Peptides against a protein of PDB entry 5VVV. Designs and how they scored, part 1

Every score and structure here is a prediction.

Target 1, 276 residues: chain A of PDB entry 5VVV
Amino acid sequence: FLCGVVEGFYGRPWVMEQRKELFRRLQKWELNTYLYAPKDDYKHRMFWREMYSVEEAEQLMTLISAAREYEIEFIYAISPGLDITFSNPKEVSTLKRKLDQVSQFGCRSFALLFDDIDHNMCAADKEVFSSFAHAQVSITNEIYQYLGEPETFLFCPTEYCGTFCYPNVSQSPYLRTVGEKLLPGIEVLWTGPKVVSKEIPVESIEEVSKIIKRAPVIWDNIHANDYDQKRLFLGPYKGRSTELIPRLKGVLTNPNCEFEANYVAIHTLATWYKSN
Target 2, 276 residues: chain A of PDB entry 5VVV as posed
Amino acid sequence: FLCGVVEGFYGRPWVMEQRKELFRRLQKWELNTYLYAPKDDYKHRMFWREMYSVEEAEQLMTLISAAREYEIEFIYAISPGLDITFSNPKEVSTLKRKLDQVSQFGCRSFALLFDNIDHNMCAADKEVFSSFAHAQVSITNEIYQYLGEPETFLFCPTEYCGTFCYPNVSQSPYLRTVGEKLLPGIEVLWTGPKVVSKEIPVESIEEVSKIIKRAPVIWDNIHANDYDQKRLFLGPYKGRSTELIPRLKGVLTNPNCEFEANYVAIHTLATWYKSN
Structure headers, positions and changes below count from the first letter of each chain, unless a header shows other numbers.
Peptide ipSAE is a variant of ipSAE made for these designs: the mean of its two directions, with the distance scale d0 fixed at 1.0 Angstrom where the peptide's residues are scored. Compare it only between designs on the same protein; published cut-offs may not carry over.
The geometry check fails a fold that doesn't show the stated peptide or that is severely misdrawn somewhere.

## One batch from the design tools (peptide; made by RFdiffusion4, then SolubleMPNN)

Design b1_p8_1_s1 (from b1_p8_1, 3 letters changed)
Fold by OpenDDE base, seed 3:
Structure b1_p8_1_s1 (fold): chain B 276 residues (1-276), chain A 8 residues (1-8)
Amino acid sequence: as target 1 above (276 residues)
Amino acid sequence: SLAEKYYS
């Protein structure tokens, strides 16, 4: 069971010292996972093709080593979906080289994120792939196999919550393709009925699990505030029955952008997890 | 906007 934090918000990323402090807190609270997915980190999303510089490489190696020191699984995410051409072998090779570099930093766990992108494929991809889901699954499976089938590999769907599913969760052709064709060792991220789910009912997890043919990892936006700069969510982790735990592969909270505001958010997640 | 996604 993956339990911890995803740094998955828009806005200023956390600094390396904040991330190291997070690892100390995660270990202390018996949580086990950090997903590196800061949306405004340039080489994560907008410039995903660009290799890390020597200085950036040193910082990432130090961060990954710190995660290992605190027994936290460091998952490196990349979000190529803004401008990748899925059918172009050069794009696939570029993605492979980027993940090879991160593997050299000592990273062993990875994620491909296709959240917050347009559903429209380019003309070249439409000639090769029968749907957007087929294109995403093809590259994700190829990358997963290329990396030697790592123990932890995550996929974030474009339809990552109930409100984004067309026509709905149980009938989504996109999620059906993901469930049927994504290799079984790849985990699927999900935010619940909504992007910010006030509640995640057990029935809603049973519904999505059926179509994706696996238990999801919850990307939990309950404490997210990147969408409203006037909001600070200081309340406890709530609206999730502990009956979800045996029905999930994990829970990763995407908390407030303000690192110092997240004590209650992360601590109450840890209490919830240990209450099973 | 991001806000529109989170309120959907």
Scores: peptide ipSAE 0.086, ipTM 0.834, DockQ to the pose 0.420
Fold by OpenDDE base, seed 4:
Structure b1_p8_1_s1 (fold): chain B 276 residues (1-276), chain A 8 residues (1-8)
Amino acid sequence: as target 1 above (276 residues)
Amino acid sequence: SLAEKYYS
């Protein structure tokens, strides 16, 4: 069971010292996972093709080593979906080289994120792939196998919540393709019925699990505030029955952008997790 | 916008 934090918000990323402090807190609270997915990290999303500089490499190596020191699984995410051509072997090779570099930093766990992108493929991809889901699954499977089938590999679908599913969760051709064609060792991220789910009913997890043919990892936006810079979400982790725990592969909270605001959010997630 | 996604 993956339980911890995803740094997955838009806005100013956390500094390395905040991330190290996070790892210390996660260990103390018996949480086990950090997903590196800051949207405004240029080499994560907008410039995903760009290799890390020597200085950036040193920082990431130090961060990954710190995660290991605190027994926190460091998952490196990349979001190539803004401008990748899925059918272009050069794009696939570029993605491979980027993840090879991160592997050299000592990273062993990875994620491919296709959230917050347009559903339209370019003309070249339409000639090769039957749908957007087929294109995403193809590259995800290829990368997963290329990396030697790491123990933890995550996929974030473009339809990552109930409200984004067309026509709905149980009938989505996109999620059906993901469920049928995504390799079984790859985990699927999900935010619940909505992007920000006030509640995640057990029945909603049973529904999505059936179509994706696996238990999801919850990307939990309950404390996310990147959509409203004037609000801080300081309340407890709530609206999730502990009956979800045996039906999930994990829960990763995407909390407030302000690192200092997240004590209650993360601590109460830990209490929830240990109450099962 | 990001806000539109969260409130959809």
Scores: peptide ipSAE 0.102, ipTM 0.860, DockQ to the pose 0.417
Fold by OpenDDE base, seed 5:
Structure b1_p8_1_s1 (fold): chain B 276 residues (1-276), chain A 8 residues (1-8)
Amino acid sequence: as target 1 above (276 residues)
Amino acid sequence: SLAEKYYS
């Protein structure tokens, strides 16, 4: 069971010292996972093709080493979906080289994220792939296999919540393709019925699990405030029955952008997790 | 997107 934090918000990423402090807290609270997915980290998303500089490499190596020191699984995410051409072998090779670099930093767990992108393929991809889901699954499977089938590999679908599914969760051709074609060792991220789910009913997890043919990892936006910087979400982790735990592969909270605001959010997630 | 989070 993956339990911890995803740094997955828009806005200023946390600094390295904050991330190290996070790892200390995660260990102290018996949580085990950190997903590196800061949307405004340039080389994560907008400039995903760009290799890390020597200085950036040193920082990431230090961060990954710190995660290991605190027994936190460090998952490196990349979001190529803004402008990747899935059918172009040069794009695939570029993605492979980027993940090879991160592997050299000592990273062993990875994620491919296709959240917050347009649902349209370019003309070249339409000639090769039957649908956007087929294109995403193809590259994800290829990368997963290329990396030697790492123990933890995550996929974030474009339809990552109930409200993004067309026509709905159980009938989505996109999620059906993901469920049927995504290799079984790849985990699927899900935010619940909504992007920001006030509640995640057990029945909603059973529904999505059926179509994706696996238990999801919850990317939990309950404490996310990137969409409203005037608000801080300081309340406890709630609206999630502990009956979800045996039905999930994990829960990663995507909390407030302000690092200092997240004590209650993360601590109460830990309490929730340990209560089962 | 941030907007989608706000309107969903």
Scores: peptide ipSAE 0.100, ipTM 0.867, DockQ to the pose 0.342
Fold by OpenDDE base, seed 2:
Formats: C-alpha cells, structure tokens, sequence
Structure b1_p8_1_s1 (fold): chain B 276 residues (1-276), chain A 8 residues (1-8)
C-alpha cells in the first residue's frame, strides 16, 4: 500500500530542504511514499525532453538518497503529454534517455502522467493509434518494459476523475482501453469523483476499479490549494471511509503549496491509514 | 487561473 504525499501542484515547487523535512515526517508517521510531480518544475513537464544539468543531477541524487535514508519510496514522475508525439520513435527514445538519467540518480520508481492535457492527438498519432488512450498505453507499456518492469510504476490517466470521464466512469472508452491494455504491473492514479473530491465513496472506487481492472492509487486533492492561493486547507483528512483501504493500492495526498501548512493534512492521513 | 488548468 502506497501512502504519503504527491508534490503535484501548480506554483512554486518545494525546495530540497522542505522535501527532506517531508521525508523525515513521513517516516515518523509511518508513511512510505513521495511522488515527485511538481507541475511547474521545468524539466518535469514543460521541458520534459531536457536532461538535468550536473548541478540539478547532484540535487536530485541527494534528494533520492535522502528518501532512501528515511525509507521513503521516491517515485519520479514525468508529464510529457503537453507536446509529445507518441508515434515518433525519437520522442520515445528521448523519454527513455531522460528516465535513464533519473535511474542513474538511484531512482527505481517512476510515473508517467497524462493529466491536464488536451484530449486530442496530432495528425501523425491519429494515423498510428486508434485512440488517445491507445497512444498513452503504448508508450507507458514500452517505457515500463524498457525500465525492466520496476516494482512501482504509475500511470495518471487524462480522465483521472469522474467528471473528466466521457460519457461516465463505467462507460468510458478511454478508461476501458487503459484497463484492458495497460500492463497489469502498472498502477493507475485516480482522484475520485471530482478534481477536488469532498468525499470519495466506496462505490465510486468499485466502479473505477472495475473498468481499469485494478485497485487505483488515489491522487487526493482534498488539501490542494493551487487553484486558490488565498486559501489554506488546514482541516483533517476526511470524507474517505477506512473501507477504501482494502480497495486501494494507495493514497497520495496533494496538499497545500505552502509546505508549512501541511502538518494536519499529512498527520491525519497517517492516522486514517493506520486505523484500518 | 490555475483552476482552469484542471478543466482544460
């Protein structure tokens, strides 16, 4: 069971010292996972093709080593979906080289994220792939296999919550393709009924699990505030029955952008997790 | 807004 934090918000990413402090807190609270997915980290999303510099590499190696020291699984995410051409072997090779570099930093867990992108393929991809889901699954499976089938590999669908599913969760051709064609060793991220879900009913998890043919990892935006930086979400982790735990592969909370605001958010997630 | 990015 993956339980911890996804740094998945828009805005200024956390600094390395904050991330190290996070790892210390996660360990103390018996949480086990950190997903590196800051939207405005340049080489994560906008410039995903760019290799890390020597200085950036040293920082990431240090960060990954710190995660290991605190027994936190460091999952490196990349979001190539803004401008990748799925059918272009050069793009696939570029993605492979980027993840090879991160593997050299000591990272062993990875994620491919296709959230917050247009649902349209380019003309070249439309000639090769039957749908956007087919394109995403193809590259995800290829990367997963290329990396030697790492123990933890995550996929974030473009339809990552109920409100983004067309026509709905249970009938989505996109999610059906993901469920049927994504290799079984790849985990699927899910956010619940909405982008910010006040509640995640058990029935909603059963519904999505059926179509994706696996228990999801929750990307939980309950404490996310990147959409309203004038607000801090200081309340407890709530609106999630503990009955979800046996039906999930994990829960990763995407909390407030302000690192210092997240004590209650993360601590109460830990309490929730240990209450099963 | 940043919120619009969730709903593109």
Amino acid sequence: as target 1 above (276 residues)
Amino acid sequence: SLAEKYYS
Scores: peptide ipSAE 0.094, ipTM 0.857, DockQ to the pose 0.583

Design b1_p8_1_s2 (from b1_p8_1, 3 letters changed)
Fold by OpenDDE base, seed 2:
Structure b1_p8_1_s2 (fold): chain B 276 residues (1-276), chain A 8 residues (1-8)
Amino acid sequence: as target 1 above (276 residues)
Amino acid sequence: SKAEEYYS
């Protein structure tokens, strides 16, 4: 069971010292996972093709080493979906080389994210792939296999919540393709009925699990404030029955952008997890 | 999209 934090917000990423402090807190609270997915980290999303510099590499190696020291699984995410051409072997090779570099930093767990992108494929991809889901699954499976089928590999669908599913969760052709074609060792991220789900009913998890043919990992935006930085979400982790735990592969909270605001959010997630 | 769901 993956339980911890996803740094998955828009805005200023956390600094390395904050991330190290996070790992210390996660260990103390018996949480086990950190997903590196900061939207405004340039080489994560906008410039995903760019290799890390020597200085950036040293920082990431240090960060990954710190995660290991605190027994936190460091999952490196990349979000190529803004401008990747799925059918272009050069793009696939570029993605492979980027993840090879991160693997050299000591990273063993990875995520490929297709959240917050347009549903449209370019003309070249439309000639090769039957749908956007087929394109995404193809590259995700290829990357997963290329990396030697790492123990933890996550996929974030473009339809990552109930409100984004067309026509709905249970009938989504996109999620059906993901469920049928995504290799079984790849986990699927999900935010619940909404992007920010006030509640995540058990029935909603049963519904999505059926179509994706696996238990999801919750990307939980309950404490996310990137959409309104004038607000801090200081309340407890709530609106999730502990009955969800046996029906999930994990829960990763995407909390407030302000690192210092997240004590209650993360601590109460830990309490929730241990109450099972 | 995250911002849009709250601001739309």
Scores: peptide ipSAE 0.068, ipTM 0.842, DockQ to the pose 0.307
Fold by OpenDDE base, seed 5:
Structure b1_p8_1_s2 (fold): chain B 276 residues (1-276), chain A 8 residues (1-8)
Amino acid sequence: as target 1 above (276 residues)
Amino acid sequence: SKAEEYYS
């Protein structure tokens, strides 16, 4: 069971010292996972093709080493979906080379994120792939196999919540393709019925699990405030029955952008997790 | 996406 934090918000990423402090807290609270997915990290998303500099490499190596020191699984995410051409072998090779660099930093767990992108393929991809889901699954499977089938590999679908599914969760052709064609060792991220789910009913997890043919990892936006910087979500982790735990592969909270605001959010997630 | 759900 993956339980911890995803740094997955828009806005100013946490600094390295905050991330190290997070790892200390995660260990102390018996949580085990950190997903590196800051949307405004340039080389994560907008400039995903760009290799890390020597200085950035040193920072990431230090961060990955710190995660290991605190027995936290460090998952490196990349979001190529803004402008990748899935059918172009050079793009696939560029993605492989980027993930090879991160693997050299000592990273062993990875994620491909296709959240918050347009649902349209370019003309070249339409000639090769039957749908956007087929294109995403193809590259994800290829990368997963290329990396030697890492123990932890995550996929974030473009339809990552109930409200984004067309026509709905159980009938989505996109999620059906993901469920049928995504390799079984790849985990699927899900935010619940909504992007920000006040509640995640057990029945909603059973529904999505059926179509994706696996238990999801919850990307939990309950404490996310990147959509409203005037608000801080300081309340406890709630609206999730502990009956979800045996039906999930994990829960990663994507909390407030303000690192200092997240004590209650993360601590109460840990209490929830240990209550099962 | 998150902003759209907040304003919808």
Scores: peptide ipSAE 0.068, ipTM 0.842, DockQ to the pose 0.281
Fold by OpenDDE base, seed 1:
Structure b1_p8_1_s2 (fold): chain B 276 residues (1-276), chain A 8 residues (1-8)
Amino acid sequence: as target 1 above (276 residues)
Amino acid sequence: SKAEEYYS
C-alpha cells in the first residue's frame, strides 16, 4: 500500500530542504511514499524533453538519497502530454533518455502523467492510434517495459476523476481502453468523483476499479489549494472511509502549496491509514 | 486551467 504525499500542485515547487523535512516526517508517521510531480517544475512538464544539468542532477541525486535514508519510496513523475507526438519515435526516444538519466540518479520508481491536457490527438497520432487512450497506453507500456518493469510504475489518466469521464465512469471508452490494454503491473492514479473530492464513496472506487481492472492509487486533492491560493486547507483528512484501504493500491495526498500548512493534513492521513 | 477543472 502506497501512502504519503504527491507534490503535484501548480505554483512554486518545494525546495530541497522542505522535501527532506517531508521525508523525515513521513518516516516518523510511518508513511512510505513521495511522488515528485510539481507541475511548475520546468523539466517535469513544460520542458520535459530537457535533460537535467550537472547541478540539477546533483540536487536530484541528493534528494533521492535522502528519501532512501528515511525509507521513503521516491517516485519520479514526468508529464509529457502537453506537446508530445506519441507516434514520433524521436519523442519516445527523448522520453526514454530522460528517464534513463533519472534512473542513473538512483531512482527506481516512475510515473507517466497525462492529467490536465487536451483530449485531442494531433493529425500524425490520429493516423497511428485509434484513440487518445490507445496512444497513451502504447507509450506507457513501452516505457514501463524499457525501464525493466520497475516494481512501482504509475499512470495518471486524462480522465482522472468521475466528472472528466465521458459519458461516465462505467461507460468511458477511454478508461475501458486503459483497463484492457495498460499492462497489469502499472498502477492507475485517481482523484475520486471530482478533481477535489469532498468525499470518496466506496461505491465510486468499486465502479472505477471495475473498468480499469485494478485498484487505483488515490491522488487526493482534499487539501490542495493551488486553485485558490487565498485559502489554506488546515482541516483533518476526512470523507474517506477506512473501508477504502483494502480497495485501494494507495493514497497520496496533494496538499497545500505552502509546505508549512500541511502538518495536520499529512498527520491525519497517517492516523487514518493506521486506523485500519 | 486546473482552477476551472477544480470547480467543474
Scores: peptide ipSAE 0.066, ipTM 0.842, DockQ to the pose 0.453
Fold by OpenDDE base, seed 4:
Structure b1_p8_1_s2 (fold): chain B 276 residues (1-276), chain A 8 residues (1-8)
Amino acid sequence: as target 1 above (276 residues)
Amino acid sequence: SKAEEYYS
């Protein structure tokens, strides 16, 4: 069971010292996972093709080593979906080289994210792939196998919540393709019925689990505030029955952008997790 | 997360 934090918000990423402090807190609270997915990290999303500099490499190596010191699984995410051509072997090779570099930093767990992108493929991809889901699954499977089938590999679908599913969760051709074609060792991220789910009913998890053919990892936006910088979500982790725990592969909270605001959010997630 | 749904 993956339980911890995803740094998955838009806005100013956390500094390395905040991330190290996070790892210390996660260990103390018996949480086990950090997903590195800051949207405004240039080499994570907008410039995903760009290799890390020597200085950036040193920082990431230090961060990954710190995660290991605190027994926190460091998952490196990349979001190539803004401008990748899925059918272009050069693009796939570029993605492989980027993840090879991160593997050299000592990272062993990875994520491919296709959230917050347009549903349209380019003309070249339409000639090769029958759907956007087929293109995403193809590259995800290839990368997963190329990396030697790491123990933890995550996929974030473009339809990552109930409201983004067309026509709905149980009938989505996109999620059906993901469920049928994504290799079984790859985990699927999900935010619940909505992007920001006030509640995640057990029945909603049973529904999505059936179509994706696996228990999801919850990317939980309950404390996310990147959409309203004037608000801080200081309340407890709530609206999730503990009956979800045996039906999930994990829960990763995507909390407030302000690192200092997240004590209650993360601590109450830990209490929730231990109450099963 | 595009929490655009919080305002819709």
Scores: peptide ipSAE 0.073, ipTM 0.843, DockQ to the pose 0.299

Design b1_p8_1_s3 (from b1_p8_1, 4 letters changed)
Fold by OpenDDE base, seed 3:
Structure b1_p8_1_s3 (fold): chain B 276 residues (1-276), chain A 8 residues (1-8)
Amino acid sequence: as target 1 above (276 residues)
Amino acid sequence: SRAAEYYS
């Protein structure tokens, strides 16, 4: 069971010292996972093709080593979906080289994120792939196999919550393709009925699990505040029955952008997890 | 913001 934090918000990323402090807290609270997915990190999303500089490499190696020191699984995410051409072998090779570099930093766990992108494929991809889901699954499976089938590999679907599913969760052709074609060793991220789910009912997890043919990892936006800079969510982790725990592969909270505001959010997640 | 668009 993956339990911890995803740094998955828009806005100023956390600094390396904040991330190291997070690892200390995660270990102390018996949580086990950090997903590196800061949306405004240039080489994560907008410039995903660009290799890390020597200085950036040193920072990432130090961060990954710190995660290992605190027994936290460091998952490196990349979000190529803004402008990748799935059918172009050069794009696939570029993604492989980027993840090879991160592997050289000592990273062993990875994620491919296709959240917050346009559903329209380019003309070249439409000639090769029967749907957007087929294109995403193809590259994800290829990368997963290329990396030697790492123990932890995550996929974030474009339809990552109930409200984004067309026509709905149980009938989504996109999620059906993901469930049927994504290799079984790849985990699927999900935010619940909404992007920011006030509640995640057990029946909603049973519904999505059926179509994706696996238990999801919850990307939990309950404490996310990147959509409203005037808000801080200081309340406890709530609206999730502990009956979800045996029905999930994990829970990763995407908390407030302000690192210092997240004590209650992360601590109460840990209490919730240990209550099962 | 993109965040507001996707979280709303």
Scores: peptide ipSAE 0.065, ipTM 0.836, DockQ to the pose 0.879
Fold by OpenDDE base, seed 4:
Structure b1_p8_1_s3 (fold): chain B 276 residues (1-276), chain A 8 residues (1-8)
Amino acid sequence: as target 1 above (276 residues)
Amino acid sequence: SRAAEYYS
């Protein structure tokens, strides 16, 4: 069971010292996972093709080593979906080289994120792939296999919550393709009925699990505040029955952008997790 | 932000 934090918000990423402090807190609270997915990290999303500099490499190596020291699984995410041409072998090779670099930093767990992108494929991709889901699954499977089928590999679908599913969760052709064709060793991220789910009913998890053919990992936006700069979410982790735990592969909370605001969010997640 | 678009 993956339980911890995803740094998945838009806005200023946390500094390396904050991330190290996070790892210390996660260990103390008996949580086990950190997903590196800061949307405004340039080489994560906008410039996903760009290799890390020597200085950036040193920082990431140090961060990954710190996660290991605190027994926190470090998952490196990349979001190529803004401008990748799925059918172009050069794009695939570029993605491979980027993840090879991160693997050299000592990273062993990875994620491909296709959240917050348009559903439109370019003309070249339409000639090769039957749908957007087919394109995403193809590259995800290829990368997963290329990396030697790492123990932890995550996929974030474009339809990552109930409200984004067309026509709905149970009938989504996109999620059906993901469920049927995504390799079984790849985990699927999900935010619940909404992007920010006030509640995640057990039935809603059963519904999505059926179509994706696996238990999801919750990307939990309950404490996310990147959509409202005037709000801090300081309340406890709530609206999730502990009955979800045996029906999930994990829960990763995407909390407030302000690192200092997240004590209650993370601590109460830990209490929730340990209460099962 | 893109977050505002998706979280609204």
Scores: peptide ipSAE 0.077, ipTM 0.855, DockQ to the pose 0.852
Fold by OpenDDE base, seed 2:
Structure b1_p8_1_s3 (fold): chain B 276 residues (1-276), chain A 8 residues (1-8)
Amino acid sequence: as target 1 above (276 residues)
Amino acid sequence: SRAAEYYS
């Protein structure tokens, strides 16, 4: 069971010292996972093709080593979906080289994220793939296999919550393709009924699990505040029955952008997790 | 922001 934090917000990413402090807290609270997915980290999303510099490499190696020290699984995410051409072997090779570099930093867990992108393929991809889901699954499976089928590999769908599913969760051709074609060893991220879900009902998890043919990992935006820079979400982790735990592969909370605001958010997630 | 677009 993956339980911890996804740094998945828009805005200024956390600094390395904050991330190290996070790992210390996660360990103390018996949480086990950190997903590196800061939207505005240049080489994560906008410039995903760019290799890390020597200095950036040293920082990431240090960060990954710190995660290991605190027994936190460091999952490196990349979001190529803004401008990748799925059918272009050079793009696939570029993605492979980027993840090879991160593997050299000591990272063993990875994620491909296709959230917050247009549900459209370029002309070249339309000639090769039957759908956007087929394109995403193809590259995800290929990367997963290329990396030697790492123990933890995550996929974030473009339809990552109920409100983004067309026509709905249970009938989504996109999610059906993901469920049928995504290799079974790849985990699927899910956010619940909405982008910010006040509640995640058990029935909603059963519904999505059926179509994706696996228990999801929750990307939980309950404490996310990147959409409102004037608000801090300081309340407890709530609106999630502990009955979800046996129906999930994990829960990763995407909390407030302000690192210092997240004590209650993360601590109460830990309490929730241990209460099963 | 994109955040506002997707969280709204």
Scores: peptide ipSAE 0.077, ipTM 0.849, DockQ to the pose 0.876
Fold by OpenDDE base, seed 1:
Parts: sequence; structure tokens; C-alpha cells
Structure b1_p8_1_s3 (fold): chain B 276 residues (1-276), chain A 8 residues (1-8)
Amino acid sequence: as target 1 above (276 residues)
Amino acid sequence: SRAAEYYS
């Protein structure tokens, strides 16, 4: 069971010292996972093709080593979906080289994220792939196999919550393709019925699990404030029955952008997890 | 997350 934090918000990424402090807290609270997915990290999303500099490489190696020191699984995410051409072998090769570099930093767990992108393929991709889901699954499977089938590999669908599913969760052709064609060793991220789910009913997890043919990892936006940084979400982790735990592969909270605001959010997630 | 886009 993956339990911890995803740094997955828009806004200023956390600094390396904050991330190290996070790892210390995660260990202390018996949590086990950190997903590196800051939307405004340039080489994560907007400039995903760009290799890390020597200085950036040293920082990431140090961060990954710190995660290992605190027994936290470090998952490196990349979000190529803004402008990748899935059918272009040069683009696939560029993605492979980027993940090879991160592998050399000592990273062993990875994620491909296709959240917050347009649902339309370019003309070239439409000639090769039957649907957007087919394109995403194809590259994800290829990368997963290329990396030697890492123990932890995550996929974030474009339809990552109930409200984004067309026509709905149980009948989504997109999610059906993901469920049927995504390799079984790849985990699927999900935010619940909504982007920010006040509640995540057990029945809603059963519904999505059926179509994706696996238990999801919850990307939990309950404490996310990137949509309104004038607000801080300081309340406890709530609206999730502990009956979800046996029906999930994990829970990763995407908390407030302000690192210092997240003590209650993360601590109460840990209490929730240990209460099962 | 599309939290920013959904609530904008």
C-alpha cells in the first residue's frame, strides 16, 4: 500500500530542504511514499524534453538518496502530454533518454502523467492510434517495459476523476481502453468523483476499479489549494472511510502549496491509514 | 491535478 504525499500542485515547487523535511516526517508517521510531480517544475512538464544539468542532477541525486535514507519510496513523475507526438519515434526516444538520466540518479520508481491536457490527438497520431487512450497506453507500456518493469510504475489518466469521464465512469471508452490494454503491473491514479473530492464513497471506487481492472492509487486533492491560494486547507483528512484501504493500491495526498501548512493534512492521513 | 482549471 502506497501512502504519503504527491507534490502535484501548480505553483512554486517545494525546495530541496522542504522535501527532505517531508521525508523525515513521513518516516516518523510511518508513511512510505513521495511522488515528485510539481506542475511548475519546468523539466517535469512544460520542458519535459530537457535533460537535467549537472547541478540539477546533483540536487536530484541528493534528494533521492535522502528519500532512501528515510525509507521513503521516491517516485519520479513526468508529464509529456502537453505537446508530445505519440507516433513520433524521436519523441519516444527523448522520453526514454530523460528517464534513463533519472534512473542514473538512483530512481527506481516512475510515473507518466496525462492529466490536465486536451483530449484531442494531432493529425499524425490519429493516423497511427485508434484513440487518445490507445496512444497513451502504447507509450506507457513501451516505457514501462523499456525501464525493465519497475516495481512501482504509475499512470495518470486524462479522465482521472468521475466528472471527467465521458459519458460516465462505467461506460467511458477511454477508461475501458486503459483497463484492457495498460499492462497489469502499472498502477492507475484517481482523484475520486471530482478533481477535489469532498467525499470518496466506496461504491465509486468499486465502479472505477471494475473498468480499469485494478485497484487505483488515490491522488487526493482534499487539501490542495492551487486553485485558490487565498485559502489554506488546515482541517483533518476526512470523508474517506477506512473501508477504502483494502480496495486501494494507495493514497497520496496532494496538499497545500505552502509546505508549512500541511502538518495536520499529512499527520491525519497517517492516523487514518494506521486506524485500519 | 486540474484543480486550478476546474475552479477557475
Scores: peptide ipSAE 0.079, ipTM 0.856, DockQ to the pose 0.415

